# Peptides against a protein of PDB entry 3EFO: the designs that were tried, part 48

Target 1, 262 residues: chain A of PDB entry 3EFO
Amino acid sequence: SQLADLYKSCETDALINFFAKSAFKAVLHQPLKVIREILVNQTAHMLACYRKNCASPSAASQLILPDSMKVLPVYMNCLLKNCVLLSRPEISTDERAYQRQLVMTMGVADSQLFFYPQLLPIHTLDVKSTMLPAAVRCSESRLSEEGIFLLANGLHMFLWLGVSSPPELIQGIFNVPSFAHINTDMTLLPEVGNPYSQQLRMIMGIIQQKRPYSMKLTIVKQREQPEMVFRQFLVEDKGLYGGSSYVDFLCCVHKEICQLLN

## One batch from the design tools (peptide)

Design b1_p22_2_s1 (made by RFdiffusion4, then SolubleMPNN; from b1_p22_2, 12 letters changed)
Fold by OpenDDE base, seed 3:
Structure b1_p22_2_s1 (fold): chain B 262 residues (1-262), chain A 22 residues (1-22)
Amino acid sequence: as target 1 above (262 residues)
Amino acid sequence: SPLDESIQAMEDALDALLAERS
């Protein structure tokens, strides 16, 4: 059908870019709450239309998404939880304004990374491999107290350290004997010169080279105050200030779809 | 993609959750 063809032509990353720019433009003229409601409504209507016209009948409890849009809810939730649309005390007005302006000029590839960060378990690095480690889902559940993770969204880069990070890795990265000795005020990793340090620096370099903006490195220790900022980048988790978890968002969207189709 | 697979897992979990709530 023509509708099926239309959905096949829709790419999630392009849609998110469009919705983000549209929403961020609307911020100047409409309340944030209204903008968020519109986005959820648009998402539900789009998916309801697909289900009605393109999908096979299924149980009411089943979420049906076109292949091209299966990840749309994920990114939409990320958009809804972005500091531009959902104010957070730890984010200044200036920062919100800055991010808004940046996104307004972002291409498709940049925006999708911006809304859903890349989270890499660097504690599992193979120093003999030139390949990047496989990214994990942006959720606290994917972190470990024994792990070290690198997060990047094209604008910010974080190195998150678990409280029980292996001393040998800490030594390898920071040239200090323990977690407690790590200086979180630094924005550059020391050039320790061992294979692990070199590999990490290489990875960071690769990530940076792919992005148009220079990402400042923030070192974050688990259970310290700056971790609260880091956790806001775990976009699948429930936000502290009104943001839904991905699962909660899916439930919300599904509910609205069902209401539209009843 | 790996992300697609993860999404499917979440969708499955959602189905289960919604079934329980019904």
Scores: peptide ipSAE 0.132, ipTM 0.714, DockQ to the pose 0.074
Fold by OpenDDE base, seed 5:
Structure b1_p22_2_s1 (fold): chain B 262 residues (1-262), chain A 22 residues (1-22)
Amino acid sequence: as target 1 above (262 residues)
Amino acid sequence: SPLDESIQAMEDALDALLAERS
């Protein structure tokens, strides 16, 4: 059907870009609570329409998502947890205004990366490979105390180090003997000159290459205070300000879909 | 739960997307 074809063409990255810009524009005219409700309703209505008109016959209670929108709930939840749409006093007006303006000018690729960062396990690097390591899910459950991870969202870059990260890698990256000796105030990696250091720098360069903004590097040690900022970018987890996990949001959307179809 | 399969499908799709982005 024509409608089925339409849904196949509606990819999540384009939808998130649209919803983000529409919501951030609406911030100037509508209460944040209303905007969040609209986003949830739009998601539910869109998926309910698909279930009703495009999906094969099944139980009404079963959640059926088109292939192009299977990750939409994840991204939508990330949007809802963005500081621009939160009414928490801990978030400054300046920060809200700044992020709002940034997203309003983002293309589809930029907003996709912004709302769901790239998280790379650097401790698994093959120094002989020119390929980027496979990205992992943006959740604390995917981190390891023995690991080193690079996170990038197009605006920020974080190098996260586990408390038990390999000393040889620490030496290779920072030219210091141990985790305790790493200076987290640095915004640039030293040019150590070994293959591992060179490979990491190459990876960082690749990530930066297609981005319109120069990403600031922040070194983060596990269990230190700055890690809390880093954890905000683990977008699949619950937010610091009461945001839901992707699973919680999916349950919420499912409930609304069922209500629409009843 | 009717959501379990949907959650798994979503996670699989996300894994595939992340692999493509890398």
Scores: peptide ipSAE 0.376, ipTM 0.881, DockQ to the pose 0.752
Fold by OpenDDE base, seed 4:
Structure b1_p22_2_s1 (fold): chain B 262 residues (1-262), chain A 22 residues (1-22)
Amino acid sequence: as target 1 above (262 residues)
Amino acid sequence: SPLDESIQAMEDALDALLAERS
C-alpha cells in the first residue's frame, strides 16, 4: 500500500531530526513536561497507525515496527533525555540554550550523532588497520575498567579511561607511566609519536573532520568527578533525572500503542 | 516477555546501525 511504502521510506534519523527541531522550538512556549508527552504521543500514534494499516494481522500485544523505525524508540528516548528537554541541575541555562540553537540548525547526520553518540573502544585498536573500531552501545554496561573509550557526539569528545587501563596504552597515549599520572586538565593529546598514538590521533581526526563543529577533548578518568558528565552521554542507560532506559521507553510506547488500538 | 523479540530486533538493528557508522 501507499501508506506502507511511506513508512518504509521514513528513516529514523530524519524523523528524529524533525522531532528534535519541533520539540526544541516548542521549548520557548510550552512546558518541558508537555513537550515530552507530545513526543511520546506522536511516536505512539505513528506506530499505531502503522500497526493498524500496514502491518500483517498479529496479536494486539505484539509490538510491530517497520524496519526503518526499528531504532526509533531508542533515538526518541535519547531525545527525551537531552538536557534541553530534561533539565539537569549540572547543565546551565546557557548551555541548554546553546545546544538548542545548535540542534535547530543540524542536518540529519549531525542530529543522529548528537542524540546517539559514537562510543569507540580504542583499547582494541589494531595499529596495523586503518579501520575504525566498531562502535559499542552507549551504555555503562559496555564500558570496561580495563578499557579506554572515545565518545563523540559532534559537539564534545571524551576520552574515558578505566581505572585498570593498560599501562602500556597509557604510556602510548600520554607518555606517562600510570593512570594516576594522567593530567585530565589537558585538552590535547601529546604527540608521543608511537604507532598507537598516531592511530588514535588519526581516528580522532576522522571523527572531527566529518563534523561541522570543533569538538573539545575532555579526558575522563573513571571514578573521578568529571566522569559523571561523561555518563550523561551513555544515552541508553536510565537517567539520573527521570530519564528511562531504552527498554523502559519501548514498553511505555508499546503500552500507549495498545491503548490507541483499543 | 511478550516484547523480548521486539527488544532484540531493536537491539540488532541498533547494532547494525552502529556498525555502519564505524
Scores: peptide ipSAE 0.425, ipTM 0.898, DockQ to the pose 0.749
Fold by OpenDDE base, seed 2:
Structure b1_p22_2_s1 (fold): chain B 262 residues (1-262), chain A 22 residues (1-22)
Amino acid sequence: as target 1 above (262 residues)
Amino acid sequence: SPLDESIQAMEDALDALLAERS
């Protein structure tokens, strides 16, 4: 059907870009709570319409999404938890305004990265490889105390270090003997010059060169205060200030869809 | 449950997208 064809052509990244810009524009004249409610309703209605008119017969309890929108709920949840739409005390008004303005001008590729960051397991780096390590899901469950992870969303870059990060990697990256010796006030990695350091710097360079804005590096130690800021970028997790986990949000959306189809 | 299957499918799709994006 014509409608089915339309859904097939609607990519999640384009939709989230549209919804984000629409919502961020609305921030100027509508309460945040109302905006969030509208977004949830729009998501539910859109998916309900697809289920009703485009999807093949299936169990009523099954959530049916077009292939192009399989990850839409994930991104929508990320949007809903963004500091622009969900005010957080640790985020300044200026920062929220800044992010809002940036998103308003972002292309589809930029907004995709912005709402769902790239999280890379740096501790698994192959110094002989020219490829980026495979990204992992943006969730605390994918972190490890023994790991080192690089997170980038186009505006910020974080290097997260587990409390049990390998000393050899710490020395390779920071030229210090242990986790305790890492200075988190640094915004630049030292040029140690070993293959691992070079590889990490290369990766950071690749990530940066694809983005229009310079990303400030923040070094984060697990269990230290700055980690709280980092955790806000683990977008699949439940937010500290009213945001839901991906699973919780999906369940919510599914429930609303079912209600709309009754 | 059917919902669990849907969740898994979406997670798989996300994993695939992340792999492609990297």
Scores: peptide ipSAE 0.423, ipTM 0.896, DockQ to the pose 0.882

Design b1_p22_2_s2 (made by RFdiffusion4, then SolubleMPNN; from b1_p22_2, 11 letters changed)
Fold by OpenDDE base, seed 5:
Structure b1_p22_2_s2 (fold): chain B 262 residues (1-262), chain A 22 residues (1-22)
Amino acid sequence: as target 1 above (262 residues)
Amino acid sequence: SDLDASIAEMEAALDAELAARS
């Protein structure tokens, strides 16, 4: 159908860019609560419309999404949890204003990465491969105490180290004998010169080259205080200020869709 | 359940998206 084709032609990255800019513009003249409600309603209505008009007959309770929109909810949830749309007093007006201004000028690719960061398992690097490791879901459940992960969202870059990170990798990256010896105050990796170090630097370079802003590197040790900041970028998890996890959001959207269809 | 199936589908799509992004 024509409607089905319309949905197929939509790209999630473009939609989230549009919704983000629309919402951030609305902040100037509408209450945050209303904006959040509108976003959720729009999401539910779009998906409900597809289910009603484009999907094959099936159980009304089944959430059916077109291929192009299957990842829309996760991005929408990330948008809803952005500091610009949160009414928490812990978030300064300046921070909200800054983030708002940034997003208002972002292209599709930039906003995609901004709302859903790239999280790479660095400990799995093949030093003989020129390919980037496959990104993993932005959730604590995908981290490992034995692992090392690189996270980037276009503005910030984090190198997260598990408490049980392999000493060999630590030596390779930082040229120190153990996890305890890593200096988290550094913003640049040392040029150790071994293949692993070179590969990591190459990956970081590739990520940086695709972004318009220079990302500051932050070294994060698991179970240290700065890890709390890092965890805020694990966008699929429950937010620090009451935002829903991805799964919880899906449940919420599902309920709303069912209400619309019944 | 229908919800569980839907979640699984969307998670699979996200995995595919992330794989393609890298």
Scores: peptide ipSAE 0.613, ipTM 0.948, DockQ to the pose 0.833
Fold by OpenDDE base, seed 2:
Structure b1_p22_2_s2 (fold): chain B 262 residues (1-262), chain A 22 residues (1-22)
Amino acid sequence: as target 1 above (262 residues)
Amino acid sequence: SDLDASIAEMEAALDAELAARS
């Protein structure tokens, strides 16, 4: 059917870009609560429509999505959890305005990265490889106290260090003896000159390349107060300001779809 | 459950996408 073909042709990155810009435009004229509700409803209706008209016969309780849309919910949840759409006093008007303006001008690739950051396990780097390490899910569950992770969303870059990160890597990256000696006030990595340092710098360069904005580097130590800011970029986790975890959101969407189909 | 299965599929798709990004 034409409808089935339409769904097959849909690309999640384009959809999320559209939804983001639409929602952020609506902020000027509609309450944030209403906008969030609309987004959830639109998501549910779109997926329900596919289930009803395009999916193979199956139980109504099954959440069946086309391949192109399987990642849509996670991006939608990220959008819903964005500071622009959250009604919290902790979020300044200036921050809302700033991020709104940024997203309104983002292309498809930019918004995709913005809403779901790259999280790279730097501690697993192969210094002999020219390839980027495979990104991991943006969740605390994927972090380790022994690990070092680089996070980037096109606007911010974080280097997260576990409390038990390998001293040899710390020495290689920062030229200091231990985790305790790392200065988190630095915004640039030292040019230590060893292969690991060079590889990390290369990776950071690749990530920065082709991005319209220069990403400021923030060094984050696990269990220190500034880590709370970093955790907000672990978009699959429960948000600090009331946003749902990815799993919780999926449950919510599933419930909505079932209600529409029954 | 049906939901669990669906979640697994979506997570797999996300993993694949993330792998392709880098």
Scores: peptide ipSAE 0.634, ipTM 0.950, DockQ to the pose 0.796
Fold by OpenDDE base, seed 1:
Structure b1_p22_2_s2 (fold): chain B 262 residues (1-262), chain A 22 residues (1-22)
Amino acid sequence: as target 1 above (262 residues)
Amino acid sequence: SDLDASIAEMEAALDAELAARS
């Protein structure tokens, strides 16, 4: 159908960019609560419309989405949890204003990365490979105490180290004997020169080269206080200040869609 | 449940997208 074709032609990244800019513009004139409600409503209505007009009636209670829209909810949830739309006490007014302006100028690729960061398990790097490791879901459940992860959202870069990170990797990256010796105040990795260090630096370079802004590196140790900041970028997890987990959001959207279709 | 099936499908799509981005 024509409607089905329309949905198939929609790209999620473009939609998120549009919704983000629309919402961030509305912040100047509408209460945040209203904006969030509108976004949820729009999401539910779009998906309900597809379900009603494009999907088979055989599974009325299932969220049947075209391939191009299957990931829309996760990005929408990330948008809803952004500090511009969901104010957090630790975020200043100036910071919110700054992020708002940044997003207003972002292209489709930039906004996609901004709302859903890359989380890379660099402890699994094949030193002989030139390929980037596959990104994992942005959730604490995907972290490992024995792992080392790199997170980037186009504005910030984090190197997260598990408490049981392999000493050989720690030495390879930082040239120190153990986890305890890592200085988290540093914003640059040392030039160690071994293959693993070189590979990591290459990956970081590739990520940085694709972005218009220089990303500051923050080194984070598991179970230390600064890890809390890092966890805020695990966008699929439940937020501390009213943000839903991805699963909870899906449940909410599902319920609303069902109500619309009844 | 239907909800679980829907979630699984969307998660699979997200996994595929993440794999493609890298």
Scores: peptide ipSAE 0.632, ipTM 0.952, DockQ to the pose 0.836
Fold by OpenDDE base, seed 3:
Structure b1_p22_2_s2 (fold): chain B 262 residues (1-262), chain A 22 residues (1-22)
Amino acid sequence: as target 1 above (262 residues)
Amino acid sequence: SDLDASIAEMEAALDAELAARS
């Protein structure tokens, strides 16, 4: 059908870009709570419309999404939890204003990465490969105390170190003997010169080359205070101050869709 | 449940997208 074709032609990245800019513009004259409610409502209505008019016959209680929109909910949840729409004490007013302005100028690819960061398991690097490691879901459940992870969202870059990260990798990256010796005040990795260090630097370079803004590197040790900031970029997890986990959001959307269809 | 199955599909789609990013 014409409607089905329309849904199929819709790209999630374009949609989230549109919704983000629309919402961030609305921040200037509407309460944040209202904006969030509108976004959830619009999402539910879009999906309910598909379910009603395009999907194969099924129970209304089922969540059926077109292929093009299967990842829309996760991005929408990320948008809803963004500091511009969901204020957090650790984020200043100036920072919120800055992020709002940045997003207003972002292209489709930029906003997609911004709302859902790239999280890479650096501890699994193959020094002989020119390929980036496979990204993992942005959740604490995917981290490991024995792991090292690189997170990038186009504006920030974090190198997260587990408390039990391998000493050999620590030495390879930082040229220090242990986790305790890592200086988290550094914004640049030392040029150690070994294959692992070079591979990591290459990866960081690739990530940076495709982005319009220079990403400052923040080194984060697990269980230290700055990790709390890092955790805010694990966008699938339950947020502070009213933000939902991805799973909780899916349940919420499902409930609303059912209400619309019943 | 049907919802669980749908969630699994969405998660799979997300995994595929993340893999494509790298």
Scores: peptide ipSAE 0.654, ipTM 0.953, DockQ to the pose 0.784

Design b1_p22_2_s3 (made by RFdiffusion4, then SolubleMPNN; from b1_p22_2, 11 letters changed)
Fold by OpenDDE base, seed 5:
Structure b1_p22_2_s3 (fold): chain B 262 residues (1-262), chain A 22 residues (1-22)
Amino acid sequence: as target 1 above (262 residues)
Amino acid sequence: SPLAASIAAMEAALDARLAAAS
């Protein structure tokens, strides 16, 4: 009954926060496989219920949802792909325990960012604007070899550099002449002092000030080994440890919903 | 297809959300 009421009244961010905490609590007394199945089933049932109550002249096979529920699947997939629920030997017990405890204390705003990071195209910055650039989808498909991207999930911050990123921006950010000269061991950007550098630092500051934890900056060069860590935060892509891509998950959920509606 | 249309609608909603958050 309480869960049913939540389905009717809560926005996506609140629902994900609830599902995350419920699932992470259940890890203590239920198998992970069961928890994952419950989450998928609950998602399908909830969306099917909403679809039934939405007026539409379209066929039942077309998923028509309230705006707030249209983005639920992507966040649910991110939850399912979290290390706490994956149970892979490559993920340490300590890391799972750490993230579990973090999420258990997160508010709605923190958890939504944690599960779906902000990915900002820094190469598009207007030094005369005080606004943040529009975030892009968290997928490799949205990256470009000519681009520079900032990723933040409330705990980690990455600055990703394409192999063909503009030399003038590299000079502006790092005060070095080329991509090859960038030192990826640094955790702080140098005080170069030009408008672009100042703008980037301001953006990073704005992102940091809204988060409860200090995010350590990691510089990532495209095609170098450390990029693998960065790619784990591109949550719409297929996970390294068996998680589905967003597209695959949508297909799966759609099939389940159709079965419930027929 | 119904699947393609459903996916497109959900992706459009996500795009709109990301645009609005900035």
Scores: peptide ipSAE 0.517, ipTM 0.917, DockQ to the pose 0.800
Fold by OpenDDE base, seed 3:
Parts: structure tokens; C-alpha cells; sequence
Structure b1_p22_2_s3 (fold): chain B 262 residues (1-262), chain A 22 residues (1-22)
């Protein structure tokens, strides 16, 4: 059917871009609570419509989604948790306004990265490989105290260091003997010159490539105060200011879809 | 449960997406 074809041809990234711009425009005229409710409703209705009109017969309680839309909920949740739609005390009004304007001008490729950051386990780098390490889910559960992770969302870049990060990697990256010696005020990695350092720099370069904005690097030590800012980019986790975890959001959406189908 | 299965499918899709982006 034409409807089925529409869903099959629908690109999640394009939808998120559209929903984001629509919502961010609405911020000027509608309460945030209303906007969030609209987004949730739109998500539920869209998925319910597919389930009702496009999906093959199955259990009513089972949510069946086309492949292109299976990741829509996670991105939608990220949108809902963005500081433009979910105010956070640590984010100034000016910063929210700035982010709103940025998103309003973002292309599809930029917005998807903005809402769901790329989180790379760089402690697993193969210095002999030209490939980027596989990204992990943006959740604290995927971090390790022994690990080093690079996070980028097109605007910001973070290098997160576990408290038990390997000293050899710390030395390789920062040319210091231990975790405690790392200066988190630095915004540029030193050019140590070893293969690991060069590989990391290459990866950072690749990530920066094709991005319209220069991403400032922030070094983050686990359990230090700046880590709180970093954790806000772990978008699948429960937010501190009313945002749901991805799992909780899925449950919520599922419930709403079931209600719509009754 | 149907919910658990649905969640698993969506998470699998996300994992696949992340893997493909490498």
C-alpha cells in the first residue's frame, strides 16, 4: 500500500530533524510541557498507525516497527531530553537559545549526531588499523573505570578517563605518569608522537571532518565535577531533570500505543 | 513478554546502526 511504502521509505534521521525543528520552533509559542506531550503523542500515533495499517497480523501487545523506524524512539527520547525542551538549571537561557538556533539550521546528518552522540572506546584502539572503533551505546553502563572514551556530538568533544585507566595509555596520550597528573584544563592533546597518540589524533580528526563546527575538546576525569556535564550526553540514561531513560521511554510509548490500538 | 521482545528488537536495531557507522 501507499501507506506501507511511505513508512518503508521513511528515514529516521530525516524525521528527527523535522520533529526537532518543529518542536524548537514551537518553543516560542507553546509551553515546554505541551511540546513534549505533542512529540510523544506524535511518536505513538505514528507507530500505532504502522502497527494497525502496515504490520502483519500479530499479538496486539507486540510493537512491530519497520526497520527504519526501530531506532526512532531512542532519538525521539534524546530530542525530548534536550535542554531546549527540557530545561536544566546548569544551562543558561542564552545557551538554550543558542542550541535552538543551531538545530534550526542543522542538516539531517548533523542533527542525528547532535541528539545521539558518538561514544567511542578508544582504549581498545588498534594502532595498526585505519578504522574507527565501534561506537557504544550512550549509557554509563557502557563505560568502564579502566576505559577511555571519546564522545562527540558535532558541537562538543569529550575525552572521558576512567579512574583506573591504564597508565600506559595515559602516558601515551598525555605524556604524564598517572591519572592524577592529567591536566583537565587543557583543550588540546599534546603531540606525544607515539603510535597510540597519533591514532587518537587521527580519529579525532576524522570525527571533526565533515562537521561544520569546530568541536572543543574537554578532558573529563571520572568522579570529578566536570563529569556531571559529560554524563548529560549519555542520552540513554535517566535524566536528572525529568528526562526518562531509554528503557522507561520505550515502556511509556508502548503503553500509549496499546491504548491507541484498543 | 511482548514488551520485552519489542524492546529487544529496537535495541538490536540501534546496535546494528552503531556497528554499521564504524
Amino acid sequence: as target 1 above (262 residues)
Amino acid sequence: SPLAASIAAMEAALDARLAAAS
Scores: peptide ipSAE 0.530, ipTM 0.922, DockQ to the pose 0.827
Fold by OpenDDE base, seed 4:
Structure b1_p22_2_s3 (fold): chain B 262 residues (1-262), chain A 22 residues (1-22)
Amino acid sequence: as target 1 above (262 residues)
Amino acid sequence: SPLAASIAAMEAALDARLAAAS
């Protein structure tokens, strides 16, 4: 059942890959604002078309999508909020150019992870399990001050520590007595040797093995300045530089669809 | 509302996707 659901979502991944490459190519000769508007319009028109012509009869005000496209809006919003299209000031021109080029060569599997990161609750690890923990929604609402989360998008890897992270986990991962003692300048976890540390390292290894690029690890403490960079990867949340939350984006698209169907 | 229902459905689909990917 879960495998079937995963298979159905692959069509969305292909569409996002196409839209991303199309948009990133257009950056060379069209204003960013125009590109974003085109993407929103295309999304609305596409969804309106499916609602009108492909969906079972229902209330016109309800957005009915094929199973494979139910998650398309969230990924489209992620694309719209990407630094290549939004031009966030904290991202250098060189970095933006680099990301653009990377996406232009990404396969479907890589681009879906790039636009919607994998966020894993590391604090809930079962050391006896060989399975990866279930990913959570990329939103601050899914974080907890008591939690530890690993975020990866194929290019970057973050280990986020809540201010109230369990001391035993801090000790287990970093071999330090408390949150305050964690060195955020380190890019490698120490080999502590306990089961929890070993499992975390294994998980990180698995994530890295599936990606073509080496991901640098950034350790982030909650409420410290570098956390702002991490929060930019919580793609469902409202961005600081013009990016909408997922809910706001859906509202916008929904209104546009309704206008098209009236 | 119809919008709320649509959002809920899409969020449920995303949750299912995330669960399946694990």
Scores: peptide ipSAE 0.446, ipTM 0.895, DockQ to the pose 0.831
Fold by OpenDDE base, seed 2:
Structure b1_p22_2_s3 (fold): chain B 262 residues (1-262), chain A 22 residues (1-22)
Amino acid sequence: as target 1 above (262 residues)
Amino acid sequence: SPLAASIAAMEAALDARLAAAS
């Protein structure tokens, strides 16, 4: 049924929302290390339980999960890598407090986007299409020096420009002749008025729709210092402050699940 | 390997999710 499909599709999102709020509440009373361990254990136990209850002839070492649970690990890893759960001194207490409060008030739809941003290849836009480009995995491996990408997590919006971005797109978006001429201090795109600019603005508008906060736009040039901030939103990559890559996390979780199933 | 297969399945699910969201 339509209702059943809805529940299935949002199950992981609901779980992440719950885990995030639970963990962020626990930060006030428990060591971060303990909280992280609990989250990993809960993830492994949950997935082990689902695997155990799945009617599959496959070996226990091969995880067969409901579709909704297959994406739980990536979101859990994103949660674990959030600054609220990191004890690095480089992260200010103010930043932790800020993000903690934000997440504590987020609905299910907001938190899923917050933890796993939408990364769109803007350079592939079809100006004649009304559809958004398909989002790509949030990893540096999916970026291209020739590409332009829009990243949004419900709070921040980044327009990332590859060093070899097409001059025609640069001209179309910024009305400047080259990458070097782009002013990264701007927080708004100029209203150039050409179809590409209009399409991009439309996409940005769609992304902004139904979001509780107005996302600040940050223009990011590849290889410039501010790109480091942008890279923190590539959540599948290894975190700057000790967070694991998605693949490493999967390996870790897999091992733990297998141990639980033995 | 079972690990590789498991990872592939999870990644495929994520890919599908991202594709469906567009």
Scores: peptide ipSAE 0.544, ipTM 0.926, DockQ to the pose 0.781

